# Designs tried in a protein design run: peptides against a protein of PDB entry 3J47. Part 1

Scores and structures below are computed, not measured.

Target 1, 121 residues: chain A of PDB entry 3J47
Amino acid sequence: IRLTNQLKSLKGLQSKLKDVVEYLDKVINKELPINHTILGKLQDVFNLLPNLGTPDDDEIDVENHDRINISNNLQKALTVKTNDELMVIYISNLVRSIIAFDDLIENKIQNKKIQEQRVKD
Unless a header shows other numbers, all headers, positions and changes below count from the first letter of the chain.
Peptide ipSAE is a variant of ipSAE made for these designs: the mean of its two directions, with the distance scale d0 fixed at 1.0 Angstrom where the peptide's residues are scored. Compare it only between designs on the same protein; published cut-offs may not carry over.
A fold fails the geometry check if it doesn't show the stated peptide or something in it is severely misdrawn.

## One batch from the design tools (peptide; made by RFdiffusion4, then SolubleMPNN)

Design b1_p12_5_s1
Fold by OpenDDE base, seed 3:
Structure b1_p12_5_s1 (fold): chain B 121 residues (1-121), chain A 12 residues (1-12)
Amino acid sequence: as target 1 above (121 residues)
Amino acid sequence: LEKIEELIKKLE
């Protein structure tokens, strides 16, 4: 249920991102007039994205090749970070399950000792 | 994406 809802939400986001690309292609091809309100909202989204493709360092050489490599490096770094965060959550849940299992074993041992004492009286 | 969908279907 929770994972299915997350997958459904991610598929919905992918569909909306495709619709945005199709809209931008229609605007570039002059099939639709430029809507400055939509463009402003897209600029806000791009400004909230972690800078996927500006190297900090002063040299203007306009070749689209470096922006793609930096985007790939940052996408890779974000993927690694997300994997590490998920690993920490998994380990934390595993440790909690082990502690709860140890507490259950100790409670079972104590209950057995109490029963053995009641049979001797 | 497809491999993630298959893993989610195995956990349901």
Scores: peptide ipSAE 0.020, ipTM 0.422, DockQ to the pose 0.163
Fold by OpenDDE base, seed 1:
Parts: sequence; structure tokens; C-alpha cells
Structure b1_p12_5_s1 (fold): chain B 121 residues (1-121), chain A 12 residues (1-12)
Amino acid sequence: as target 1 above (121 residues)
Amino acid sequence: LEKIEELIKKLE
């Protein structure tokens, strides 16, 4: 249940992100008027994103090397944290499947014993 | 795991 809900939420986020990109491309191409209310909400979303710095290749200052290292370290830390969370979810689902299989085998053995008793009576 | 293999052998 939890993994299916996370996958559904991620697919929903991916669809919404695609719709935002398509909207921005239409605004850049002057096919749609700039809506300041949509642009303000989009700026709020970007301000809530962790600084996933794409190195804008145009400022070689020593301050940007530390920001690039901090961004790469943050991206790596987020990737490791996400991988560890996914591993814990995977192991938890595997253990749940093994327990459910054990319970199914035990129930089938008990049902076989009950049927063998009913054939002897 | 080993207990599940024993239960499978009791089912056959």
C-alpha cells in the first residue's frame, strides 16, 4: 500500500512538472500572456526546492567552487538518503511477503489435516 | 527461510 501510494504521487508530480514545463515554453514563445499570479507561485516553488545547482557555466569565482561542492554534496546526500529509504521499504515489503507466504503454507497444511480427518470419520 | 523450506517439504 505505502509504496503504491508513493509511486502514484511521484507519477502525479511528474505529470504536473511536465505541464509546468509546457506552460513555460508557451510563455517563452509568446504563445501565452505572462500570468504574474502563476509566475509568483512558480517562484515560490523554486524557492522551496533545495539548491539543486546546475552549475551555470558563466561565473568562475572561488565562491562558486564551494557552492558547486555544497550542491554536489547535498545532491549526493539526498540521493543516499533516498536510496536508503527505498532499501528499507524494499526489505520491509520482502519480509511482509515472506511472512504472508509462511502463513499461507501453515493455513494450507492445517486445511489438509482437517480434510484428512473428515475422510477418516 | 530454513523453517519455510521445512514447511514446504511437509506440504509435498
Scores: peptide ipSAE 0.022, ipTM 0.553, DockQ to the pose 0.015
Fold by OpenDDE base, seed 4:
Structure b1_p12_5_s1 (fold): chain B 121 residues (1-121), chain A 12 residues (1-12)
Amino acid sequence: as target 1 above (121 residues)
Amino acid sequence: LEKIEELIKKLE
């Protein structure tokens, strides 16, 4: 259920991003008038994105090839960081599942002992 | 893990 809902939400985001690209292509091709309110909201979204492609403001003179390499290195660093965060969450959920299983076994052992005592009385 | 194996053996 949770994974299916996350996949559905991600597919919904992908559809909305496609609709935004199609809108921008129509505006570039002059098929639609420029809506400054929509463009302002898109700028707000881009300002909330992690800087995946701004070289630090101190090297404006590096060839377009080095900007692609910096963007790829930052994307790789973010992928490693997100993988490490997901690994910590996975280990935490595994430990919680082991504790809950240990508690279940202990509760079953206690219930067995209580039943064996009731048969001796 | 070792404690869980001991608890399983007490359940059998």
Scores: peptide ipSAE 0.021, ipTM 0.544, DockQ to the pose 0.013
Fold by OpenDDE base, seed 5:
Structure b1_p12_5_s1 (fold): chain B 121 residues (1-121), chain A 12 residues (1-12)
Amino acid sequence: as target 1 above (121 residues)
Amino acid sequence: LEKIEELIKKLE
């Protein structure tokens, strides 16, 4: 009973992964528009994937080595892309903080000039 | 940055 349920769940996962691959192939071929929500969820799945390309050095058939290298390159590329996106957000927030500080300084200069003029009158 | 340093010098 337990093993049969695990096998059924694994077959269900395999079917869903096939549907995702077929969707991605249609998007790559420009048959479907890029859906950013699906792409985001796919990125979350890849970020949750264990490093399938660091099997510690015992027992993987030579036929899986090319698939493992492709998976690792994709995971590294997604990690770099996510880091670059976070860096752009960070820089944007830093620039906003600098602008807000510049505006605060200008407001203080204007207030000082107004006060100095009122003391001369 | 350079513009902010110039504005600080005008406040002093």
Scores: peptide ipSAE 0.021, ipTM 0.538, DockQ to the pose 0.010

Design b1_p12_5_s3
Fold by OpenDDE base, seed 2:
Structure b1_p12_5_s3 (fold): chain B 121 residues (1-121), chain A 12 residues (1-12)
Amino acid sequence: as target 1 above (121 residues)
Amino acid sequence: LEEIEKKIEELL
């Protein structure tokens, strides 16, 4: 249930991001007038986005080194969190596979006992 | 086993 809700939320975010791109393309192509209120809100979103890019090695002014370290630490923390979530999903799938294998063994043992009884009657 | 299955289903 939780993973399905996360996937649904991510698909909803992806659809909204696509609608934003299609709007920006229409504004660039002069098919729609520039709405300064929408553009201001998009600028606010871009300013709130963590710089998840590796800074191109060409913008290393000494004042950016602390921002680069903070960005790299945030990217690393997000990567570690994602890895831990994937590991929990992997363990959950492994446990499900072990349970299904145990049930298969028990079913095979029961089927063998039933066949041995039918040969004795 | 059933309690572990239920906990996995709640997580997924």
Scores: peptide ipSAE 0.052, ipTM 0.685, DockQ to the pose 0.072; fails the geometry check
Fold by OpenDDE base, seed 4:
Structure b1_p12_5_s3 (fold): chain B 121 residues (1-121), chain A 12 residues (1-12)
Amino acid sequence: as target 1 above (121 residues)
Amino acid sequence: LEEIEKKIEELL
């Protein structure tokens, strides 16, 4: 249930991001007038995003090509960190599921022994 | 790896 709700929420976010890209493409192509209120809200969203593409404010004068490589390296490092965190959560849930299955087997064995004793008395 | 092992131990 929780994982299905998270996947549904993520799919809903992906759909909304696609609608925003399609809107921006129509504005760039001059098919729609510029709405300054929508652009202000998009700027607020970008300002709340982690700085995935600012090299630390201490490196003056790396060519625009090296800024793209640093942004890609930070994005890769965040993707690796997120993958490792999700892997820990997955392994922990797997181990808990195995323990709960073992406890269920032991409880069934004990319940069977108790029933066999009650039939002998 | 060691930080992953420690996080697994904290969750068991």
Scores: peptide ipSAE 0.043, ipTM 0.688, DockQ to the pose 0.025
Fold by OpenDDE base, seed 5:
Structure b1_p12_5_s3 (fold): chain B 121 residues (1-121), chain A 12 residues (1-12)
Amino acid sequence: as target 1 above (121 residues)
Amino acid sequence: LEEIEKKIEELL
């Protein structure tokens, strides 16, 4: 019973991880718009990833210590890289929103000038 | 940083 439940949970995790990869591939390929809420949850998942290289202090097999440090450095590097990428995406969307707002203001100013000229003729 | 600047320039 316990082993069957663990295997079912692992298969469920594998399916969800595949769905996340497929979503990220669609976002990278510009097939889907970037969703900040999904990316924030993905960041939370990376932050909650157990250090795949800190076994709690009770079985130091001396042969795994190098794999442990590489795994922790990779996890930290992935978390930083993902956070930086999210920040760039956020700034890019903010800049696009500012440009679109500026274009809207300029269009309103031009429309007002055209209307004022038509009232003088 | 340089790759970020290039991505910003591609968006403008």
Scores: peptide ipSAE 0.045, ipTM 0.667, DockQ to the pose 0.022
Fold by OpenDDE base, seed 3:
Structure b1_p12_5_s3 (fold): chain B 121 residues (1-121), chain A 12 residues (1-12)
Amino acid sequence: as target 1 above (121 residues)
Amino acid sequence: LEEIEKKIEELL
């Protein structure tokens, strides 16, 4: 249920992102007039994205090669961060499963002791 | 990525 809802929400976000790309392609091809309100909202989204490819530092004339390397380094850093977050969630669920298994073993041992006492009375 | 999405779909 919770994981199904997260996957459904992610698929819904992917669909909406595709619709935004298709809209931008139609605007670039001059099939649609530029809507300044939509463009302003897209600029707000891009400003909230971590700077995937703007070097913080004032110099006009560094070749497109350094912007691609910074974008690749930040994409790699985001991929590593996402992998580390997923690993922490996995370890947390594994630890919860081990604790629940230990509680089940202890419950089984206690139930066996209670049965052995009832056979002696 | 695609293999992770497939494993998530198999667990749902």
Scores: peptide ipSAE 0.026, ipTM 0.565, DockQ to the pose 0.150

## One batch from the design tools (peptide; made by RFdiffusion4, then SolubleMPNN)

Design b2_p15_6_s3
Fold by OpenDDE base, seed 3:
Structure b2_p15_6_s3 (fold): chain B 121 residues (1-121), chain A 15 residues (1-15)
Amino acid sequence: as target 1 above (121 residues)
Amino acid sequence: TLKDILLLELLEELL
């Protein structure tokens, strides 16, 4: 439940990010007029996003050694959390496969017993 | 089986 809700929230975020990219591409291609209200909201989102340590080499002030440590700690925390989530999904799929094999084996045993009984009658 | 039910409940708690 908790992991599924987190994965659903992450997929929802990914879809919204895609919609933002598709909007920006249409504005760049001059297919849509520039909407300053949408750009203002996007700027607010970018101001709330922690720098994830992508050095896009565009000139923003080497004044926070603390921001690099917070960025690296957040990137590391996101990587660890993603690894743990993938491990739980892997174990869950493995257990589901073991159950499906157990049920298949039991079904084959029952079908064999029914055939052996029909040959005795 | 009872085992499969308990394993599914455990998977529902983890997922």
Scores: peptide ipSAE 0.059, ipTM 0.759, DockQ to the pose 0.048; fails the geometry check
Fold by OpenDDE base, seed 5:
Structure b2_p15_6_s3 (fold): chain B 121 residues (1-121), chain A 15 residues (1-15)
Amino acid sequence: as target 1 above (121 residues)
Amino acid sequence: TLKDILLLELLEELL
């Protein structure tokens, strides 16, 4: 029973990982627009992955030091890229909110002028 | 306004 449930969960995870790869391939090929919400969630998954460059502490092979440094540099580069992408999204949403607020103010001023003209006629 | 359209287009190009 326990092993069958673990095999079922692993098969479910493998299917979801394939769906993610297929999505990323379509985005790379410009067949789909970049969805920043999906990208942010994928980055959260990569940030939660156990360090892909820690071999279990039981095999100090001197050849793994370069692989550990490459994986730590990749994880750091992914975290920096994540922060820069989230910053661009945040700034874009702020600018959209400022524009929408300016349009609301201008519409309110115009509506007030139209009402003041209708009261004078 | 025309300015707000151009700013939205610029934001769509940055994303």
Scores: peptide ipSAE 0.042, ipTM 0.737, DockQ to the pose 0.042
Fold by OpenDDE base, seed 4:
Structure b2_p15_6_s3 (fold): chain B 121 residues (1-121), chain A 15 residues (1-15)
Amino acid sequence: as target 1 above (121 residues)
Amino acid sequence: TLKDILLLELLEELL
């Protein structure tokens, strides 16, 4: 049960890290505008990653098992919360970018119509 | 446009 839950959590984190990589690739490719709020939250994730990564190997003591469970649950809760926050910020910025592109397209269509009218007069 | 209104409503629900 515990190992299966850790593996499920790790798979969830891996999927979500893949979504962040895909977002960064779209930003690098200039398909999406750079958002400093997303980058700041991504830096927070990277700053938390080293703290998520130590099952360092040297105390089989039954009293540490509850502290390790609490720390792992807190780290998991922070990772999930940060990921969900990044997802909301990403969707919000995607929506804003789609609106801005729609307005740009409409402005280009209007400008084209105005130019076509000026050539007919 | 009608699309901008729907996208703004979706943005207000997400924020």
Scores: peptide ipSAE 0.051, ipTM 0.754, DockQ to the pose 0.062
Fold by OpenDDE base, seed 2:
Structure b2_p15_6_s3 (fold): chain B 121 residues (1-121), chain A 15 residues (1-15)
Amino acid sequence: as target 1 above (121 residues)
Amino acid sequence: TLKDILLLELLEELL
């Protein structure tokens, strides 16, 4: 239940991120007028995002080395956590498929026994 | 089977 809800939430987030990209592309292409209220809310979202990027090579001052290491460690930790969650989802789907296959075999065996009984009567 | 019920319960705890 918990991982299913996390997967649903992640799919919802992915859809919303796609809607934001499509909006920004339309604004860049001058297909839509610039809405400063939407841009302000997007700026607020970006200001709340953890630094997940490697700093561009142009900001490598020696004082940022600890921030770069923290960013890389956070990105790695998020990647590992995401991999573990995806692995559990994969195993869960595999086990569900094995159960459904076992039930299909048992149902075929039972149906065969019923047919063999009907041919003997 | 009883095994399939227990495996489904375990999957519900994991998911």
Scores: peptide ipSAE 0.071, ipTM 0.781, DockQ to the pose 0.046; fails the geometry check

## One batch from the design tools (peptide; made by RFdiffusion4, then SolubleMPNN)

Design b2_p18_5_s4
Fold by OpenDDE base, seed 4:
Parts: sequence; structure tokens; C-alpha cells
Structure b2_p18_5_s4 (fold): chain B 121 residues (1-121), chain A 18 residues (1-18)
Amino acid sequence: as target 1 above (121 residues)
Amino acid sequence: SAKEALKKLAKELLELLK
């Protein structure tokens, strides 16, 4: 029972990972637009993965060392890319907020001028 | 104006997200 449940869970995880890969392939091929929410969640997953480049991996076979290096490079590349994308989104939202604030101030100034003119009439 | 410059920047940033 326990082993069967573990195998079932692992098979389920494998299926989910396959779906993620298929999604990423479609994004790379420009068949789907980039979804920043998905990228953020993927970054979270990678940040939760054990750091494969930690010194504790000294017991890992040479073949595993190459895979570890590839994984670390991928994690680093994803982190940098996601950070840049999040920065652009942040700046875009900040600029929108500043414009909205400027419009609010302008509207208040105009409204004040209209009220002052009405009092003089 | 500063507002116009910010609008231009906002549009450029939005295009980068497309």
C-alpha cells in the first residue's frame, strides 16, 4: 500500500512536470505568450530546490557533477531573467501610478479654478 | 512635459511585455 501510493504520487508528479515542459516549449516557440505569473511560480519552485552546487555534493559521481552544473546554470539563468522581467513590470506599474497621480493633481487644480471662477460670478 | 515623457516611457515598457 505505502509503496503503491508513493509510485502513484511520483507518476503524478512526472505528469505535471511533463505539462510544464510542454508549456515552456510552446512559449519558447512563441506559440503562447509569456505568462509572468507562471514564470514567478517556476522561480519559486527552483528556489525551493536544493542548491545542487553545495559543497555537500562532494560524493557525487563525475556524471552527476555535470548534471548539477547544468542545473545550477539553469537556475541562475532563470533567476536573472525573472528578476529583470519583474523589474520591468514594477517600473511599468510605478509609472502608471505616477501618471494617475499627476492626472489627479491636474483635475484638482482645474476643479479649484472652476470653483474660484464661480464664486467671482 | 514630464507627464508626456512618463506616458512615452510607460508605452515603451508595455510594448516590451507584449
Scores: peptide ipSAE 0.029, ipTM 0.638, DockQ to the pose 0.013
Fold by OpenDDE base, seed 1:
Structure b2_p18_5_s4 (fold): chain B 121 residues (1-121), chain A 18 residues (1-18)
Amino acid sequence: as target 1 above (121 residues)
Amino acid sequence: SAKEALKKLAKELLELLK
């Protein structure tokens, strides 16, 4: 029972991964628009995956070396992309903060001028 | 003013990042 349930769960995961691949292929082929929410979740999944590129020194079948290199390159590319996206968000928030601070300063200057005028009247 | 110039630049950057 437990082994059968684990196998069923693994098959279900495999099917879901296949659906993700098919989605990504459609996005690459411009058949579907880029959904940033889906891509963000995929990035989270890849960030949780262990570095497949730590070879435990055991029998590196020659066929696995190319797959390991591809996986490491993909993970690195996703990390770089995530860093760039975070940088854009950071800059956007910084700009919004500067604008808000500027508006606050201007409002304080105006309020001070109004107060000074009321004292003179 | 330099402040207004910074605000303008900030708005332009924000627009480019959208």
Scores: peptide ipSAE 0.029, ipTM 0.642, DockQ to the pose 0.010
Fold by OpenDDE base, seed 3:
Structure b2_p18_5_s4 (fold): chain B 121 residues (1-121), chain A 18 residues (1-18)
Amino acid sequence: as target 1 above (121 residues)
Amino acid sequence: SAKEALKKLAKELLELLK
């Protein structure tokens, strides 16, 4: 019973992974528009994958060299994407802070004018 | 004012980043 349930769960996971690959192929072929939310979640999954390129892999067979190069290229691509996403978040937060600060200054000026008028009355 | 222009630019940038 337990082993059968584990096999069923693994088959379910394999099916879901296949669906993800098919989705990515459709996006690459421009059959579907890019969804940044989906791509962000996929990036999180890839960040949980073991690094295939350890420094000790320089001594391993030519077939592993191609896999290491692919892994390194993927890691570089993910790093660039992460930096761009963080930049967008940073700019957005900066803009929000500037707006909030401007509103605070305006409110302070208005409150001061109201207080000065109350003292004259 | 320059301040109002900056605020407007900030709002426009925020909308473009969404």
Scores: peptide ipSAE 0.026, ipTM 0.631, DockQ to the pose 0.010
Fold by OpenDDE base, seed 5:
Structure b2_p18_5_s4 (fold): chain B 121 residues (1-121), chain A 18 residues (1-18)
Amino acid sequence: as target 1 above (121 residues)
Amino acid sequence: SAKEALKKLAKELLELLK
């Protein structure tokens, strides 16, 4: 029973990971737009699992140097990507906020003009 | 308008980020 439940849970996780890969492939192929929320969640997963490419540290095999370098390069690439994505999100939100503020100002100006016209009539 | 200028700036920034 317990082993069967663990196997079922692992199969479920594998299926979800497959769905994520399929999504990423569609994004890479420009079939779907980039969803920053999904990417952010994926980054969170990778940040929680920094050593996905390293076998357990208990065997100091000299051959692990390349794997450590790959893992470090991946982590560095993910960090850079995260920073770039956060920058894009920040700039986008800033611009949207400025546009919304301009629209609010314009609406206030228009409302004032309407009120002034009503007082003159 | 300020809105059009901001939209232009936004487009330019997005192009630089591509």
Scores: peptide ipSAE 0.027, ipTM 0.635, DockQ to the pose 0.015

## One batch from the design tools (peptide; made by RFdiffusion4, then SolubleMPNN)

Design b2_p22_3_s1
Fold by OpenDDE base, seed 1:
Structure b2_p22_3_s1 (fold): chain B 121 residues (1-121), chain A 22 residues (1-22)
Amino acid sequence: as target 1 above (121 residues)
Amino acid sequence: IIEELRKLAEELEKKIEELEKK
């Protein structure tokens, strides 16, 4: 159940990141005014990051706490920075952090499969 | 920069699709 919820949160996040990219393209094309929609979509992305890390009760993984802190610090940085180039750099770092989170989920899936094989042998 | 964000979003999509197949 946990892995399915994490995968759903990642899909939700990926969809929001596509929406941010499409918005940035419209801003480049001068079709939309800068900042308000990017900030709103980024806030929506940040609201999904805690849900990526939520344990089914009882494991405070130190790594999840550091990622939540990185997310909160990045959210604070994005709310203070009005420079679009800096905002895009911060979004890039967010996406990299999410990819690194996906790699951890994959490692947990692999470790679970290995453990289930060892219990059958 | 935006093209790199697009590439990263596409990379995340591929990883999600790989996780769905496993």
Scores: peptide ipSAE 0.027, ipTM 0.558, DockQ to the pose 0.425
Fold by OpenDDE base, seed 2:
Structure b2_p22_3_s1 (fold): chain B 121 residues (1-121), chain A 22 residues (1-22)
Amino acid sequence: as target 1 above (121 residues)
Amino acid sequence: IIEELRKLAEELEKKIEELEKK
């Protein structure tokens, strides 16, 4: 009775993970738009996975080691993707700041030319 | 990312099948 309820809960979790994989495949295939709220919630779930795999220091079962390795690889892959997205945002803001600086320089050069012309007339 | 999710889902499936055999 307790074991059958735990197994039913694990099957329900596995079904939800399959649904998430199928959703992400449809997003990659451009069949669905990128939903940033779903991706954010998925990241939150993965940030909790390291806390689900801290063994109390006395039974490193080899099967728990594989789950910990996959969780760590997945967290690393999420961290790399997040760093790449943050880098693209940073570069985009830097480029926008450079363009705004170039426009300021051009405006200053034009204003100087207008002042020099007004002193000659 | 998606490939690591697929691996996690497959490992969870194997572990469920092992628990069903006991």
Scores: peptide ipSAE 0.021, ipTM 0.554, DockQ to the pose 0.516
Fold by OpenDDE base, seed 5:
Structure b2_p22_3_s1 (fold): chain B 121 residues (1-121), chain A 22 residues (1-22)
Amino acid sequence: as target 1 above (121 residues)
Amino acid sequence: IIEELRKLAEELEKKIEELEKK
């Protein structure tokens, strides 16, 4: 029961994270305009991302190296200190940030589709 | 940045698939 609910929640989080990636690819490809509100929420997500970096992905620009080390040290502190409460709070905040960002993306994609339909009529 | 989010999504996918096999 607990593992099945965790797996379901994790699948939901993965789907939302894929939607975020697809949105960002559309922005890179100039298919969507840059939205500063979305960009601000993306920054909030990044400040809450655990560095899942394996020690072999050392090709992140020098300006993020301190943030990467702080986040890795924080993730190590959360995993090594067995402070299950801080880990749960951290994951809960990350999940909330990703969900709120995905909802903003979905709303933006829907609004674009509605505008494109109105220009064809 | 975006490539790191893509890698994160792919790593999360692998971990989910590993959990589904258990």
Scores: peptide ipSAE 0.020, ipTM 0.560, DockQ to the pose 0.546
Fold by OpenDDE base, seed 3:
Structure b2_p22_3_s1 (fold): chain B 121 residues (1-121), chain A 22 residues (1-22)
Amino acid sequence: as target 1 above (121 residues)
Amino acid sequence: IIEELRKLAEELEKKIEELEKK
């Protein structure tokens, strides 16, 4: 159940990231103005971050650290109205942090299964 | 820049597909 909810949130993030890429391709082609849709899709990514966590106390510290770094980087990227490159680097770091967090959750689930097997033998 | 975002979207897609197989 918990892993299924995280996977659903991650799929939602991936779809939004594809939409951001498609929008940026249209902006490079001079078909659209840059500033409102990217910011809206970024806000939508942030709305998914609270749903990527599990309610396990050991993950709260990792989640809070990643959320704080993400929030601080968002505030910096929103303040710097003029560099699409900084917004890209920011999204890049956000996605890498989410992938790394998912790998940590998977490793924790595997370690728990191995411990439960060792207690039954 | 856009090519870096495209690569990250593809990396995230692969990771989701790996999680769906487990």
Scores: peptide ipSAE 0.023, ipTM 0.565, DockQ to the pose 0.521

